# Ledger of designs, part 249: peptides against a protein of PDB entry 3WG5

Target 1, 218 residues: chain A of PDB entry 3WG5
Amino acid sequence: LAKNIVYVAQIKGQITSYTYDQFDRYITIAEQDNAEAIIIELDTPGGRADAMMNIVQRIQQSKIPVIIYVYPPGASAASAGTYIALGSHLIAMAPGTSIGACRPILGYSQNGSIIEAPPKITNYFIAYIKSLAQESGRNATIAEEFITKDLSLTPEEALKYGVIEVVARDINELLKKSNGMKTKIPVNGRYVTLNFTNVEVRYLAPSFKDKLISYITD
Target 2, 218 residues: chain A of PDB entry 3WG5 as posed
Amino acid sequence: LAKNIVYVAQIKGQITSYTYDQFDRYITIAEQDNAEAIIIELDTPGGRADAMMNIVQRIQQSKIPVIIYVYPPGASAASAGTYIALGSHLIAMAPGTSIGACRPILGYSQNGSIIEAPPAITNYFIAYIKSLAQESGRNATIAEEFITKDLSLTPEEALKYGVIEVVARDINELLKKSNGMKTKIPVNGRYVTLNFTNVEVRYLAPSFKDKLISYITD

## One batch from the design tools (peptide; made by RFdiffusion4, then SolubleMPNN)

Design b2_p25_4_s1 (from b2_p25_4, 8 letters changed)
Fold by OpenDDE base, seed 5:
Structure b2_p25_4_s1 (fold): chain B 218 residues (1-218), chain C 218 residues (1-218), chain A 25 residues (1-25)
Amino acid sequence: as target 1 above (218 residues)
Amino acid sequence: as target 1 above (218 residues)
Amino acid sequence: GPVVEPITFADTGAKSLADAAAKAA
């Protein structure tokens, strides 16, 4: 029986194997407590593709709805963050945030210039991001253009184009607007209708390890 | 007499000689128990061509149907994984997965750039992948384009183009949809009609060796 | 873990087979 509990946790910074550990920990806590959902406040410039793909899998294997919320204002779900969002059960954005810019790269040269990915890699990620969009019933054309055009969108544009589900200023507005929405992908084989009526909001603090790793990678 | 047993095993990561050992072990267990089939949940970015070719041969020499299932969501049968899939008795994909990107390369340079294979090697693998598609009654034109265009497909596209046989969210849906299908290649010289009515599903765990190798290669 | 990119490495075995195939053609 799902409790009227919603967990909220923050993930900020570059997407790495340590970010996977954060997602796994947060989702596991919320699963164990049979929460109605977990909201991940996401602010990322991107990161590693392997870690991103593992995070998407962990979200899609969640026993409860995982809501990606691009927050606070000024935050981004850039690059790897967009893939993660598109793999989630619901996407929300705060005003003044952005999503997109998903072109894969091999890295940065010593002078800070981008080392371009070969077409093979780019085409792989085009198929991958389109698959995430299609599975979630989101705009696959725009998802492709996040790569092919390095497109970035405002929350209003992303909502208009059917990339995201909610524009919300804060957690309370997010809960209000998303109440009664169906998840964009299944939870345990079924689309779940979110019930945010009379919920308790529980904030998950970063572990000491999470704080330390964030400090080292920043 | 075939038992109403279906084995399920997972193979994840780069295709190597150790991956061959995993395929061989899993298929051998299922053969010894006279299983109705084995489902291999495959998630791979690709790997070595020699190991890939040996895996294809091992699948084609199987005494029971080998079903390649690109799973979970977010997984890929990329590069070498596509060859393996095309060499199997049935291909399934979960929503949110991909297949393709099969152009052979010699490796990566120190700067991460691809070292291109000479035309001779590329043409060999074009002939090889087309042969796998033709033998299995799958789309040989698309199989070629997996190399010549580095094409990657969604599950829906792959099904539409006749590259794969099933799109399924989970093992239960896969068993339901593939029940009564014929294998795309022979088993012991005959095309087998799959019988997944009232089957027992047995999961094969990775060996300690399999886990260790995966850990080292990650 | 390594960033695993879509890869199919042509090894000496594949090269030798390709060489044999090219000689037979």
Scores: peptide ipSAE 0.027, ipTM 0.254, DockQ to the pose 0.064; fails the geometry check
Fold by OpenDDE base, seed 1:
Structure b2_p25_4_s1 (fold): chain B 218 residues (1-218), chain C 218 residues (1-218), chain A 25 residues (1-25)
Amino acid sequence: as target 1 above (218 residues)
Amino acid sequence: as target 1 above (218 residues)
Amino acid sequence: GPVVEPITFADTGAKSLADAAAKAA
């Protein structure tokens, strides 16, 4: 019986237009091979809201399930990363990771202080994050609190409150625990039951372009 | 056995910030009464993209199924109306109605000619409309063609191509045909099976404010 | 005719403001 393929790729750093290109490339490769899913190992402090919204849209347009995995331990799906996770088909977190802190800002002042977003922008992102939570059947109240309280959660808390679906130490545990789960949003209009019983795991390396920009943004 | 309530309200004219207020009010009333659904009888030539996106988001945040019904005969869900329909839990059309023509424009010149949107904006709305179609399990190729070809469809064509779910002559036929259908997007994270076997239909009248603005925009 | 006015990326729309804010950050 032909093994179903699961792709694994890493996205790390600030959410930018380049991060969109990475998501698009990784998902496209997995779609072309009719993979059972792609797992994106995510570690981000946040980034640009425009890039984030495009990434969420690209995930929603995916022909295969996109699993956001906050990994490794010490990683975060902070700010823009939380929005991306909430827009995905399944969220997993490794122990020692974090999710939340989604309050929008306009940037940093010359003294390094946060420039607060006006209420109109904050309210837009409250509505947006609540929509993502509701569409995926995740806790919309907590999703709002990620902004209004700048709340951050542990994997255990995020699971308990219904923000995420899986706590897993590694890819093998993630595949084991998520096997038989339904996607939290549809894939091509249908909720997909994940079949990870007989999978070949394929790791996608960053492109040369991906490597070069990660070196520049670090 | 207590009758389940179905609300019916009309939204007609250009899609504006005021149209958002109408959607929000109508859906809120239906949510407060834990209605089985709200049917929005929609007749629009289009309107503002910002208002349209807010309306789509409000529908996605609804605690109850929102059914877009292109009604009466001669009505259209044109341009912004098509996006709204594609963002809903169920689309119905009456015979003699139309859906499509979704190409974004910047406005009208002094001579009344259409000012074309730059490719960047057009591509944004292509991605957006395809996302709505894919999320709802509707024909994403046709959704794209609503922009790229400025395509318009009859109810029969729209049904055949998987853009809409129901062709119905009136509310009674709509309720009859949609009974037992699943919502095309989730309601609070779950696909709802519509139960229209024993319903009380309640018509929501436009508010005084709704009436005044419709008179000004006509 | 059918019109979908683009989200003018000008300061008037919530998304435009969000995109502008995201560019400034």
Scores: peptide ipSAE 0.036, ipTM 0.225, DockQ to the pose 0.143; fails the geometry check
Fold by OpenDDE base, seed 3:
Structure b2_p25_4_s1 (fold): chain B 218 residues (1-218), chain C 218 residues (1-218), chain A 25 residues (1-25)
Amino acid sequence: as target 1 above (218 residues)
Amino acid sequence: as target 1 above (218 residues)
Amino acid sequence: GPVVEPITFADTGAKSLADAAAKAA
């Protein structure tokens, strides 16, 4: 029996393997407690593609809905964050947040200039991001443009263009607006209708390790 | 019944969440097949601390011995690679490889200069690396100096100082020399005596994802 | 040290520009 529990956890900073561990831990806790969903409050400038792909896979393997919530105002789901969002069961954004800017880079030169990814890498991520969009029924053209034009969108634009599902100011509004929505990707092979009627919200604190790595990546 | 199988897999490049996925996949395959051990041929300049910590944890949770082999000649287990090695059941190095240089950095400035980690981060990793060394019965003083002096060692020095267990030119010599050694950390709560008598060596190829991320991180 | 070598896909500059553009839009 799914408990009327929704977990909320925060992931802030660069997308790394530690971020993967955070996702894995948070989702696992919510799975173990048979939660209705987990909401991940995401604020990231991006990060590692490998970590991102693992996080996407972990979300896809979740036994419960994973809602990515770009929060608080001023936060972003940039680069890797966009991929993660597009790989999730539902995307929400707070007003004053952003999503996009997904062009892959190899890193920064000694001069601080971006080392561009070769076309083969760029094309791979174009195919990947389009796949995430298509599988979730989200705007694949805009997903491609997140790379090809390094496009970033407001919540209102992202909603309008069919990139995200919800604009919400806080958790309460998110729960209210997303109640009765179907997940954009399957949970255990089925599209789940979210039930946020009379739910208990439980906040997951970062572990000591989580705090440490957030501190390292902040 | 443990099969007389030893898996060998390669991990090359930066330590990332993708590297975590590689470790996880490789170890999982070897666990599923009830292998005697897995040898990870490691060549890394370092990478993310979070990924490193997750990899260490994954190694510690392995149901089979994980042997880190710094290979081929010219390879290194630098920075994060040193931590991973110190967290493993056995460390081997090929001649002409190196280990160490573990000073944490926050990144690179626009000018290409290293952004130093604050003392609290440095101290955390000192405690962490010393813990790995102590738990594995390896030289904790040298482990600390990998950070405080940014020390790097040759295989011969690392062996001499009790940082590593084996110097070997190739897999055959590694198997021969490590046969009958006990793991430096427990496997499922017990120190395992390695049995490499008449083993089948199976090489694990990188997945398509592994190849892609290695390509991105190379 | 464990160089958190962020292989950042985020062009932080492009993100900043995109965020600026998104805010201006």
Scores: peptide ipSAE 0.033, ipTM 0.256, DockQ to the pose 0.181; fails the geometry check
Fold by OpenDDE base, seed 2:
Structure b2_p25_4_s1 (fold): chain B 218 residues (1-218), chain C 218 residues (1-218), chain A 25 residues (1-25)
Amino acid sequence: as target 1 above (218 residues)
Amino acid sequence: as target 1 above (218 residues)
Amino acid sequence: GPVVEPITFADTGAKSLADAAAKAA
């Protein structure tokens, strides 16, 4: 019996157009191989809103389930990372990770102070993040508070509040816990029940370009 | 017997010149009252290097022990926060917090990409962070790796590696665990043994200005 | 000056969206 393949890839760092390319590449590989799912180990402090929105769209257009896994311990799905997670088919977090802090900013002033987004932008992203939460059947009130209160949650809190679906220490525990779960958003118009009972885990390595950009941006 | 006073104050958000003013104000109040110590509940993503260095100096010039407590769960002493912590008399972390990610940047480009610091600046901060670690008897190798590897640690890892002194869930546990510990840097030229056996905890509230700036920067 | 910020400020790139919105406007 052909083993169901689950891909695992790491996306770390700031959310940029390059991060979009990473998501696109990884998901495309997994789509081409008709994988059961791809797990994205995400560790991001945030990044560009445009890139984030494109990533969300790419996830939503995926032919396979995309699981965002905030990993390893110490990692975060901060700001843009939270949006990406909320746009995904399943969210998992490792113990010692965080999610939230989604308030949009225009950038940093020369003195390093935050340039606040005008109310129109803040309100736009409130609406956007709430839509992601609603579409995925996640806690839209907390999603709003990720912006309005700059709220950050532990995995346990995020699970408790219905923001995420799984707390898992590693890939094996994630596969075990998420087995039989339905995707929180549809895949090709259908909610998919994940089947991880007999899977081959394949790790995707960053491309040379990915490594180079990470090296440059790191 | 006059109860030893321990002050607790929260400093949250980006490290700026205003954050310096907060540190200065809080420490000054505690100094004036001859407190046993001040505990700063720190939650910061980082900030300006100049402000950070000034804060470190202010802590080092404190007439009383300054304990940095990365709190609450989900908080971080990221980047500039790590430097501040390493410059303090004692570091504590709550479970579910992080420390590290200290690589200096020049800022963000218009496209939100990180503008990397030139090697001279990076090397300067490597030397600086190592000096803070060495002066405080903390792990200088890990301190360097906070920059060179952009390393972030859990409280357990940070404790294990000798970066921090205490893991505590709350102020009461912090007081209990840190009781009898020596400051990692001197106070007025002497290493102080903390005495928290019969203390009154006093919480300092943010000033109106602090609230306003936090509101503006939040 | 050098900013020792972890990129923890998720610049949700609201600026890019604002810029995109401003360009669309």
Scores: peptide ipSAE 0.032, ipTM 0.262, DockQ to the pose 0.158; fails the geometry check

Design b2_p25_4_s2 (from b2_p25_4, 13 letters changed)
Fold by OpenDDE base, seed 1:
Structure b2_p25_4_s2 (fold): chain B 218 residues (1-218), chain C 218 residues (1-218), chain A 25 residues (1-25)
Amino acid sequence: as target 1 above (218 residues)
Amino acid sequence: as target 1 above (218 residues)
Amino acid sequence: GPVVEPITFADTGEESLKKAKEKAE
């Protein structure tokens, strides 16, 4: 039986293999405690595609609902962050945040210019992001445009277009608004109705390692 | 009861978050089938430290022995690859391979020059790599020198200095030589004696995703 | 490896270092 506990943790900075570790750790803790859900407060400019894909997979394998919350105001789920969100059980955004800008690049040249991805890679990620959107019942057309047009959306736009499920100012509002919602992807093979009545909110602190890595990557 | 099955999979290229996914997938498959062990044929020039650390953790949490095999000839377990190897239950190398060169860097400047890690970071990884070596009963002094001297070793040297356990030309020779060896780190809290008598070798193919990511990262 | 913009594809040792720091805690 799930405890009436909701975990909240923060992941900030570039999406890297370390970010995967953070997701894994946080989700595992919440799983072990049979939490109702874990909310990940996400603020990322993007990062590595490989890490992103691993994170998505980890979320999809979660035994509990994973809610991606683009937070705080001023935060973004840019690029890789958008993919991660689209791979999650529920997406929320705070006012003043953004989502999108998902065009893949190979990296930066010596002069700091973007090295463009070949069409093959771009097309791969188009297919991938569309799949995430479709699987989660979100707007696949917009998902594609996150790449093809490097589109970025406000929370209001994202909600309007069916990219996200909730706009919330804080955790309390998020819990209230998401209460009773069905997860957008299955948990253990089943769509779960979130129950945030009489829940205890438990905040997970970053490990020392998390702090160190975030410090280095930011 | 472990099946008399040994899995073999390949991981090639830069260590990234996707590489973590590959390790996780391969190890999970082998765990689910209660394999005697999984051999990971590793060829990497290195990669991300965060991903590396996650991979090490995943290996250490494996329910079955994970053997890192630097293969084929010409391959390397460079930088991050060395850490991964040192975090594994057994290390083997093929003739003509290398291990080491573990000095951390922050990245590359626009001109392609290495951005050196600050002493704090370097010292962190020194402690980390030494810990891996010590935990596995391997040469911690050499492990340190992989960083401080950016040392690289041949299989023969690595064996001689107690960094690795086996030099083998192929999987069959590896199985023969490692048969009866104790894992260098525990499996489920116990040091396991490898039993490669009458084993079936099963090769795990990379997923389409694995292929794609490896293509992009190489 | 592929980077999603504005994703810094930098296989920067920095991320590796960050992860290392996180695991050490």
Scores: peptide ipSAE 0.040, ipTM 0.244, DockQ to the pose 0.079; fails the geometry check
Fold by OpenDDE base, seed 5:
Formats: C-alpha cells, sequence, structure tokens
Structure b2_p25_4_s2 (fold): chain B 218 residues (1-218), chain C 218 residues (1-218), chain A 25 residues (1-25)
C-alpha cells in the first residue's frame, strides 16, 4: 500500500502577512499531494492580528489536517501563535515550550512601553479566542485567561487544562501519540481520524523568499 | 419545477463606500434574477459609519431577502458589520466567528490611540443600533451593550441571546436550517417565508474592481 | 464622520513582553 505522506514545515518568527503566505504555501503543497496531514513546527513571539486571523481561516479551510507543533524545546506559541494553534486541527507541544500571553496591544511606544488596547479590542479578541476554543473543544476559560490574565502555560499545564492534545519530544513521538486521534475541528466538514501507521515524513524547506523575510523580521 | 436560485457572495474587509457598491451590485443581480435570497458571506473588522448606514438602507430596500452570513470560521462581523447584520433579513454565523464591538470612534491618533467619540455621537449610534434590533425583533439590550460595554459574542451566545437566527457550518447547513424561517424584517412590505427546498446555489465572484479595492484597503 | 473602525493590533508575545521589559529597564 502506498505510504501516506505527512509533511513537516517550520514557521518561525513574527506573525505577518508573509507568515500567512508561508502557511498558505505549505498547506497548499500538502493538499496537492493529498497528504495525511501537515505538521507546522511553530515558534513565534506573536505578531499582527490581521495576519493571525487570516492564517486561522486558511487552516480551517485546509483540505487536510493541520497540526500545530510548538517546537523545538525553547520555542513558544505566544500571543498570535496561541490563536493559530487554537484554530488548528491538533495542537502539540514539545517539552520546554510555552503557549499563551494573548493580551492584545496597539503597539510599542518609543520608550518600548506597551500601548494598551482599548477595551473594545480586548473584548473582541476575548470573544474570538473563546470561539476558537469552543469550536475545537478546547478550554475556553483558559483561552479567555490567556488574555485577561495574560496567562502562559507549560506543555504539561496546557495538556492538563485541555488547551492542547499532545506533548511530544519529536516528530516521531508526535506521530505515535496522535495516531488514531480525531481532529479537533472538521476537515471538509468531517472530523478526521489521523492515521500515522504507515507514513512517510517529508520536510518542506523554506523558500528563498521565506528565508529572506525571516531574516528581515528577526 | 424550475429551481429557485440562491445567490452567495462574499464581502470581506473594511466597510467603505466601495463596500456599499459591492452590496448594491450583488443585491441588484439577485433582484434581477428574482432570486429566492442572497447570502452575503461577511468578514469585516468594521469601517465607516456613513457607508454602513447606506448599506443598511440598501439591504432594507432589497426586493429579495438578504441573509448576512458571518463566514468562514475565524471571520467577524465586527463594529459596522454588526449594524449591517442587524439591518438584514436574517443573520447566520459559522462556528468560530464573532459579532459585536460597536462603540463608535472618531479615528486613531498619530500614536495609534483611539480618538473617542463625543457622547452625542455615541448616543446617536445607541439609538440607531437599538432601532435596528427592535425592527428586526432581535435583542435590543444586547445591541446597546455592543456599544456601551463594547461587547463581542460567539455564535452560540449571539443565538442564545436572540441577536442572530442561525448557526451553520456551511451554506448547505445554513439553507437547511433557515428553510421555512420568516425574514426578521419585511421584503416589499411583507415578511417572507424562506423556501430553500429546491434551490440552485449560484456564487457571485468579486469583480476586478472589487478585488482591487480589497487589495488597497487591506 | 464617526468611524467604527478596524482592530489594528499587535500581539503581545512572551518574548515581546520580555523585550519590552528589557527596554524599560
Amino acid sequence: as target 1 above (218 residues)
Amino acid sequence: as target 1 above (218 residues)
Amino acid sequence: GPVVEPITFADTGEESLKKAKEKAE
């Protein structure tokens, strides 16, 4: 039987319009090859809300399961990264990573101080993040607290509280642990049971453009 | 029996005068073809109040039912989008979307801070949004709180509170659930019972102009 | 006229917060 393909790609750095393009490209490639899933190794401190929302939409429109994997150890799915994760079909984290800290801001002042978002914006994102959590059957209370308490969680805490689905040290362990799990949101209107018993892992390299953008934004 | 036609069109981005033109074009096409209804897939963070008010009027003058569908997952009917929805014949939301956050502002300062609207303007829009809710038999208290508390709601909350009529994952489910519902406001002076039992769905694509405008405003 | 304008937003990440704190010290 032909091996099922699982793609793995990395997205690192700030969430921007370019990050959307990366997600779109990676997911499209995996869709075209009828992959079993794509795993996105995510490491982000946050970024733009507009780009984040577009990325969430792109994930939710995916014809294949998109697994967000906060990786490697030391990485984070901070702020925008948390929203993206909550919008995905499955969330995994490596030990030593973090998730959360989702309070929206307008930006930074010249002195580096945070410019606070007005309540309307904060409330908007509270509703948004809660909606993502609810749709995916994840902890909406904690999702809200990512904003209201600026909460950050370890993988173990996130798993315990029902924010994420898997803690895994590497791709192999992730595949093993997630094998047989159902996606937390539908793919093409149906919850998919992940089959990772006979898979070929294919790594997608960043394009030259991706590398350049990463270089500019870091 | 000839199939009844339901049009589906997308409006995404900021509410501007160009957005009005999109609404007008889409609704006009559907009117000309004597469609059973038009569904507008709406995803907006808000925009101009003047354009919003014109759009509401255009919807209310429609010769066919206009259904606002906050779609896809991750989309919002924020601010101006909420007013538009409340002015429509039926509101639906996909899971993972949001509605609300309707406090008017004068704009943003150079430092990104919100310039607050004076009480007279805020009160005007409170009265306006309440009127839209009352006319459509929707929750006027919550409508007011969209402004006074800068409230945002999930689809489930919005449904529960009587702000919207349908939660649906896709167009097919929307048609199924809304079949037999009466419009929340009249069409040509009469409340219309929606008939979606034998319908052909036709998608209206954005014009080149629509695409260009979207590109410029994003 | 009054604008019910968009959410322009930057996300606060843990790293961003750390950087902001470092700059404030």
Scores: peptide ipSAE 0.030, ipTM 0.285, DockQ to the pose 0.205; fails the geometry check
Fold by OpenDDE base, seed 3:
Structure b2_p25_4_s2 (fold): chain B 218 residues (1-218), chain C 218 residues (1-218), chain A 25 residues (1-25)
Amino acid sequence: as target 1 above (218 residues)
Amino acid sequence: as target 1 above (218 residues)
Amino acid sequence: GPVVEPITFADTGEESLKKAKEKAE
């Protein structure tokens, strides 16, 4: 039986292999404690595509619903963050956040200029992001345009176009609005109706290692 | 005028954005001091392709010769390390080291299995690695096979096939053997003849930050 | 094993660009 517990954890910064480890650790803790869900407060400018794909896969293999919450105001789920969101069980955004800008790049030159990805790579990620949208019942056309037009959306626009499911100012509002919603992708092969009635919110802190890495990379 | 100074720095571990910072810092120091060359002792199992490409570009923009030295015995320039080497002004290997195995992957699944790259991505890197080989006058066929056959070579084989320029047991032998060699790519638009007569060898230590990151990631 | 990690960086974030620019300066 799911405990009436919802975990909340923050993942901030670039998407890397370390970020995967954070996702894995947080989700595993929530799984082990048989939580109703875990909410990941995500604020990322993007990052590595490989790490992103691994994170998406980890979310899809979760035994509990994983909600990606773009939070706090001023935060973004940019680039890799958008893919992660589209691969999740539910997407929420706080007012004043953004999502999109998913055009893949190969990296940065020494002068800080973007090295463009060849069409073959771009097309691969177009297919990938569309698949995430289609599998989750979200707007695949907009997902494609996140790449082809490097489109970025406000929470209100994203909701309007069927990219996300909830706009919420804080965790309490998120829980209230998402209560009774079905996950957009299966949990253990089944679409789950979220039950956030009388839930305990439990915050997961970064590990010592997490703090140290963040301190060094900042 | 180049000072009769050769810098030596060690870069060990996975190729990441942090590795780029190390390359950039080390090369910059050597440039600022107008060194004859910098030798990077490289030991890497591979890493991120974006970081790799940035490192290659940084090397190509170097104002001084950058020698990649696969060292010590037991070390490898695997995967991304091979690309970096092929993008450098000179490649040396110690006996008992290896180079190659350049097949790109998208990442690892949760079970640790490799996620294969689609042919489009593989072909991109085939073209890229061949370009590095061709530009440096090294064996482009073998470079391609580093990917298509996931080929790995010993120093002796790599030398035989024209992938690398020097086999050396230590820094002194490397300097001796490479003395009078021309760089395989230009330095500031010119191919440079290396002069390692009466040079001071100066070792660059990892920064405090470098040590801390290494400590955390180990 | 030797990992050529995929090049595909989805780092289109303005902050990442800013940080990259700041590091390049």
Scores: peptide ipSAE 0.036, ipTM 0.260, DockQ to the pose 0.308; fails the geometry check
Fold by OpenDDE base, seed 2:
Structure b2_p25_4_s2 (fold): chain B 218 residues (1-218), chain C 218 residues (1-218), chain A 25 residues (1-25)
Amino acid sequence: as target 1 above (218 residues)
Amino acid sequence: as target 1 above (218 residues)
Amino acid sequence: GPVVEPITFADTGEESLKKAKEKAE
């Protein structure tokens, strides 16, 4: 039985294998306490595709709703962050944030230019991102364009186009607006109606290891 | 409770991680003293995007209004400076200053030519800058054009187009004109009406470290 | 493997401003 608890945790920086560990840890804590949901305040410019895919899987396997919240203002869910968001149970964005720019690359050349991914890789991720959008009932056309046009959106645009579900200035507004919404993907095979009436908000702090890695990767 | 104090600090030069430290330090001092506001006299040609985004976040998290003042005459809030301004609670410009030119670049080649950013990056920052403008109720169309047309504006133009809020020749005129204005973004979730009636102006000096870094980066 | 790399930017408008000033003179 879900308790009247909502966990909030922050994930900031590049998406790496360590970011996966953070997601796993945070979600596990919230699962163990039968939380109503966990809100992940996400701010990422992107990162590794392998780590991203693992994170998506971990979210989808969660026993509780995972809400991705692009926060605070000035934050982004860029590239890998967009995939993560599209794989989650609910997406929220704060004003002044962005989402998109999902075209995969192989890296940067010595001169700083992008090394383009071959069509095989690009097509793979087009199929992947479209699948995430379709499964969550979000705009698959826009999801594709996040790659093909390297599109980036404001919160208002993303909401308008059906990419995200909520625009909220803070956690309180997020809870208020998302109260009564159904998750965009199922939890344990069922779409969950979020109940944020009189919830206790519990903040999870980064571990020492989390802080150290953030320091190194920033 | 806010005291009848307005802090004024100067930030000049390239936007770097150290510039973030300066912003953080100045705002923290003003917060601790419950200042009515802090005015940052800004003169920058631009700098690092990562540092810029962190600065924007720091401003938006401020417990007090942060006023960006492009000052003195001859100064600019170019590129990164424009983003910072758009992320702040109030923007003022002195006559003879400029704002804009926000197209991101990868750097400069050996011959001094600009290495253009790929569409992925450009689109990301278009979304970002538009989001900042929209959240602050400033002209998002012009904000976009700061990138797409690499537009630069005079204070009079910027005021006319709804990019900034005040044109002022000095701190005294700024205080006079902005007295009674509401912040363009909230402070702790509330739009603040600035009260500059009979305020004490306190100037913050750069630290020794600030001076040293400015010397190195200029 | 495929990478969705973070975007690191240099953001300077100095050259654009310089060119604009030169055109206005």
Scores: peptide ipSAE 0.025, ipTM 0.277, DockQ to the pose 0.168; fails the geometry check

